# Designs tried in a protein design run: peptides against a protein of PDB entry 4GMN. Part 13

Target 1, 375 residues: chain A of PDB entry 4GMN
Amino acid sequence: RYANITLLALVTLASIGTDFQETLVKGNQGSRESPISAADEEWNGFDDADGDAMDVDQKSSSGEDQEEDYEEIDVKEDDEDDDDDSITSEMQADMERVVGADGTDDGDLEDLPTLRELIQTAVPQLIRLSNLPIDSDESLTIQSHALSALNNISWTISCLEFANGENANIHNAWYPTAKKIWRKTILPILEADSADLKLATQVTSLAWAVARVLHGETPTDGNPHRKFISLYHSSKQQAGGNSNSIEEPEDPFQGLGVKCIGVVGSLAHDPAPIEVNREVGVFLVTLLRQSNNVPPAEIVEALNQLFDIYGDEELACDKEVFWKDGFLKHLEEFLPKMRTLTKGIDKRTQPELRTRADEALLNLGRFVQYKKKHA

## One batch from the design tools (peptide; made by RFdiffusion4, then SolubleMPNN)

Design b2_p22_8_s3
Fold by OpenDDE base, seed 4:
Structure b2_p22_8_s3 (fold): chain B 375 residues (1-375), chain A 22 residues (1-22)
Amino acid sequence: as target 1 above (375 residues)
Amino acid sequence: MASAERRARDLRLKRIDAKLAK
């Protein structure tokens, strides 16, 4: 009984985190529909081409009327109760405020009551539940659901713009909580060194969501970037040995390898320690050098991380790592390989992967030109 | 889950374009 109520509450919190994210996307799409004037391009109708004839004939045969009495199986349409996971009017109002807020109010989350309760009330309980001793399948299930809820909330918040002081109230409320998730949930699970790839995938997804907000201010205690690099390599060794196809996730960007790259890339942003930045940068550049053995989605993510980390020439990592360790040469040498890789992706079977690879290839060319100009 | 991470990647590409255009 108590377990089922706890599980239901965790599923509900995970749903709420997803629905918030859907509402944020709908709100961000509505602001970009500048009315493209529908110029009335007259769809010229396809002409009525005439084609003719043939009449062909005959035959007759009389086969008998066997009246097989098909019993009407009254297929009750089970009304699939669309569990209308209905965004509450309060959640919608909070998301409309977040999307519409011109970033002038240093105000408390007073105007965002649902988001406030998620951060201040729900997340501390989810952190507690994710830290329960694992002594039963029930405790493992509770941990998994708590991690899923934390993941959805953290991803939703990580989709907000915090640049230029936008959403500063949300950032300021989330920042200490994000550090608490990192220290109390993520680090202990990473230190337990579990062989559970499902748990590793969940904690890595959560770590990426958290690190997308904290960046280089993510706690460096215990060198978490090395743990995620190790996890990346370990995941590749396990996938190569067991012919039990862990079904490649239908989305190539949902793979544990992509998530590991996303985490370590986010951890390497300024003001990360230069040695953390270097170790991550060398890891990412090494993936490009070994691209023949690396999934295309991981290459796309590794490129995108390199552009984000080294896209600012004023940062210490540009001089002390990018230029000093000769990363430009490796990026330039990778450009023809990236063209081949991108062209090898079928647009029909993998349209998203192809689009992301075409974008990453374009940005690689631009980035190499940018860096050559500011050398 | 998949939708969340996908959307976060889309927002990232827009930031790269804005930095590389400077």
Scores: peptide ipSAE 0.026, ipTM 0.726, DockQ to the pose 0.771
Fold by OpenDDE base, seed 2:
Structure b2_p22_8_s3 (fold): chain B 375 residues (1-375), chain A 22 residues (1-22)
Amino acid sequence: as target 1 above (375 residues)
Amino acid sequence: MASAERRARDLRLKRIDAKLAK
């Protein structure tokens, strides 16, 4: 009874975290649709051109009534009540405030009550539940749901703009909580070295969401970047050895490899230690050099991470890693390979992967040109 | 879960384009 209530509450919190993100995206799209003034282009009337009614009369013929008795398969539409986990009116109002806040509203978390309760009340309980001793299938289920809820909340918050002091109130409230998730949930699970790839995927997704906000300020205790690089390599060795097809997730970008790349890339941002940045940068560039044996989605993510990490020439990592370790040459040499890789993706069967690869190829060309101009 | 991560990737691409266009 208590377990079922806890599970229901965890599922509801995971849903709320997703719906919050949907409302954020809808609100941020609505603010960019400047009303294109429907200029009243006078609909000049279609001239009544008289064209002749050709009378094609053809008459024939009466073919017979074979009553094939189609058995009416009464497909009971099981109305699966899609429990439309309806965004609460309070949650919608919080999102409208976050999106509508021109950067002058020093809106305290007092004006964002739903988000405040998620960060201050829900997340600390989810952290506690994710740290339960795993001694039963029930405790494993609770951990999985707690990780899913933490993941959805963390991803939602990571979609907010925090550059230039935007959403600083939310950032300031989330930042200590994000560090707590990292230290209390992510690190202990990574240190347990579980052979459970599902758990590894969940914790790596959560780690990516958290690291997208903390960046190089993510705690470096125990060299977490090396743990995720090790997890990347271990996941590839397991996929190659056991004919138990780990069902490659239907979305190529949901793979553990992509998530590992996303985490380590995020950990390598300024102000990360230069050695952490170097180890990650070398890992990412090595994936490009070995691209024949790397899934296209991982190549796309590795490129995007490289652009984010080294897209600012004022950062110490540009001089001390990017230029010093000769990354530009590797990116230039990869351009023709990326063109071939992108063209090899079928637009009909993998439209998202193709779009992301086309974007990454375009950005690779631009990035190489940018770096050559600032050499 | 998957929808949240997809949207977060979309926002990232827009930032890269804005930096590379400067």
Scores: peptide ipSAE 0.027, ipTM 0.731, DockQ to the pose 0.773
Fold by OpenDDE base, seed 5:
Structure b2_p22_8_s3 (fold): chain B 375 residues (1-375), chain A 22 residues (1-22)
Amino acid sequence: as target 1 above (375 residues)
Amino acid sequence: MASAERRARDLRLKRIDAKLAK
């Protein structure tokens, strides 16, 4: 009884976190659908003429049409009661306020009651549940659901803009809570050094969501960047050895390797210690140098992290790491490899991966040009 | 996940373009 109520509450909190994320997506799409008119630039194809028609006589073997009568198995659609996990009108109203709030109100979370209750009431309980002693399959299930709920809430909040003082009230409310999630949930699980790849994937996803807000202000206690780099390497060794492939997630960007790159990239942002930045930067550049043995999605994420970390020439890491360690040369040498990699991705079978790779290639060209102009 | 990454990516593109224009 208590277990089922706890599980239901955790599922509901995870759903709320997802629904908030989807609403942020839809709200940001609606504001950006200024129609980019597809300018029909009629690329007038080159007319080049002459290639000789070799007459290969392919013989028409008439294979007989066996009409195999496929019996329609009348799969009774059991009416799964669509538990209309519909975004409550209150959750929608809170999200509309967060998306529409011109960041001028230094207001508290009084006008955001659902978000306030998520941060102030739900998250502290989820942190508690994620730290329960694991002594049963029930306690493992509770931990997994608590991590899922924390992940969804943290990802949703990480979709907000906090630059230039935007959403400062939400940032100020979330920041101490995010540090608490890091210290009380993420670090203890990482220190337990569990061989459980599912748990490692969950905690790494949560760590990425949290680190996307905290950046270089993420607590450096116990060198977490090295733990995630080690986890990246360990995950590659396990995938190569056991034919029990954990089904590679259907989405290449949901892989543990991508998540590890996302975490360490986020941890390396200013004001991270220069040595943390250097270790992460060297790790990311090393992935590009070894790109023949790295999944394309991880290359895309590694490039994206490098652009975000070293995109600002005013930061100490630009002079002390990017230029000093010669990262520009490695990016230039990688540019032709990235073109080949991107062209090798089938648009039909992997449309999202191809789109993200095309964008990362475009950005790599622009980033190299920018860095050369400011050398 | 996909949307947060898309928004972060769009902000990255704008930042790179703004720096190339200077």
Scores: peptide ipSAE 0.029, ipTM 0.716, DockQ to the pose 0.356
Fold by OpenDDE base, seed 1:
Structure b2_p22_8_s3 (fold): chain B 375 residues (1-375), chain A 22 residues (1-22)
Amino acid sequence: as target 1 above (375 residues)
Amino acid sequence: MASAERRARDLRLKRIDAKLAK
């Protein structure tokens, strides 16, 4: 009886977490649409007026060759002063101060009561339920549903913009909770070293959602990046041996390999230790070098992670890893392989994968050109 | 699950494009 109520509550929380994402994403898009003046275009109803077919005629008029003299309009280059609104050193220092304060500034979520209750009331219970001793099929089912609910909530929050101080109240409320999910739910499951691929997929999806907010500030206890790299390699060894239909997920980007790449890429962002960044960067570049044996979706994810990690030349990882370890050369050598890979994806059978591969190929060209200008 | 992860991927691609266009 209690188990069924708990399961229903967990399914409901998982649904709310998913539905709330659509509301938050729509809310954040609506603030950037300047009110285009609703001009009162009266929606004149589609009157069904009848289809009379009238025929009329051919006339051939031979309009003449008027040579319109295109006057060369001397477009004055108005020197638009690029007011490079350099994020003032004060705003950066205030952001660093907010991150360093162990202050119980529970981000004021008065305007977001549903999100407040998800973070403050639901998530602590879900963490507790995910940590139950696994001694029965019932406890395993409860853990799986708790992980699913945590995953949906964490993915929802990871879809918010937190750059430039956007949603700072939500970030501040979520950040300590995200660290609790990592330390209390994710790490214990990773340390148990279970051969359960379903559990591994669930915890890796949750880890990716959490790491998309925490980035390089994700707790480094027990070198979690190495655990996810090991999980990636282990998942490939198992898939090669048993031709048992692990139903290839309908979405190629839902594979455990893609999720592992997404986690380790997110963990390698600044301010991650340079050695963590290097180990992840070498892993990702090695996937590109071995691309003949790597699923296209994993290549797309590995490229996107490399762009996110090394897209900023001011970061210590640019000089100490990207340039020092010669990553640009590997990306340039991969361009022709990526073109071949992308062209090999059938647009009819795999339209999403093809679109994502075309985007990643375009961005690879842009990224290589960008890095060559800053060499 | 799958819908939330897809949307998160879409938002990332838009950020990369905006960063690489600067």
Scores: peptide ipSAE 0.027, ipTM 0.725, DockQ to the pose 0.772

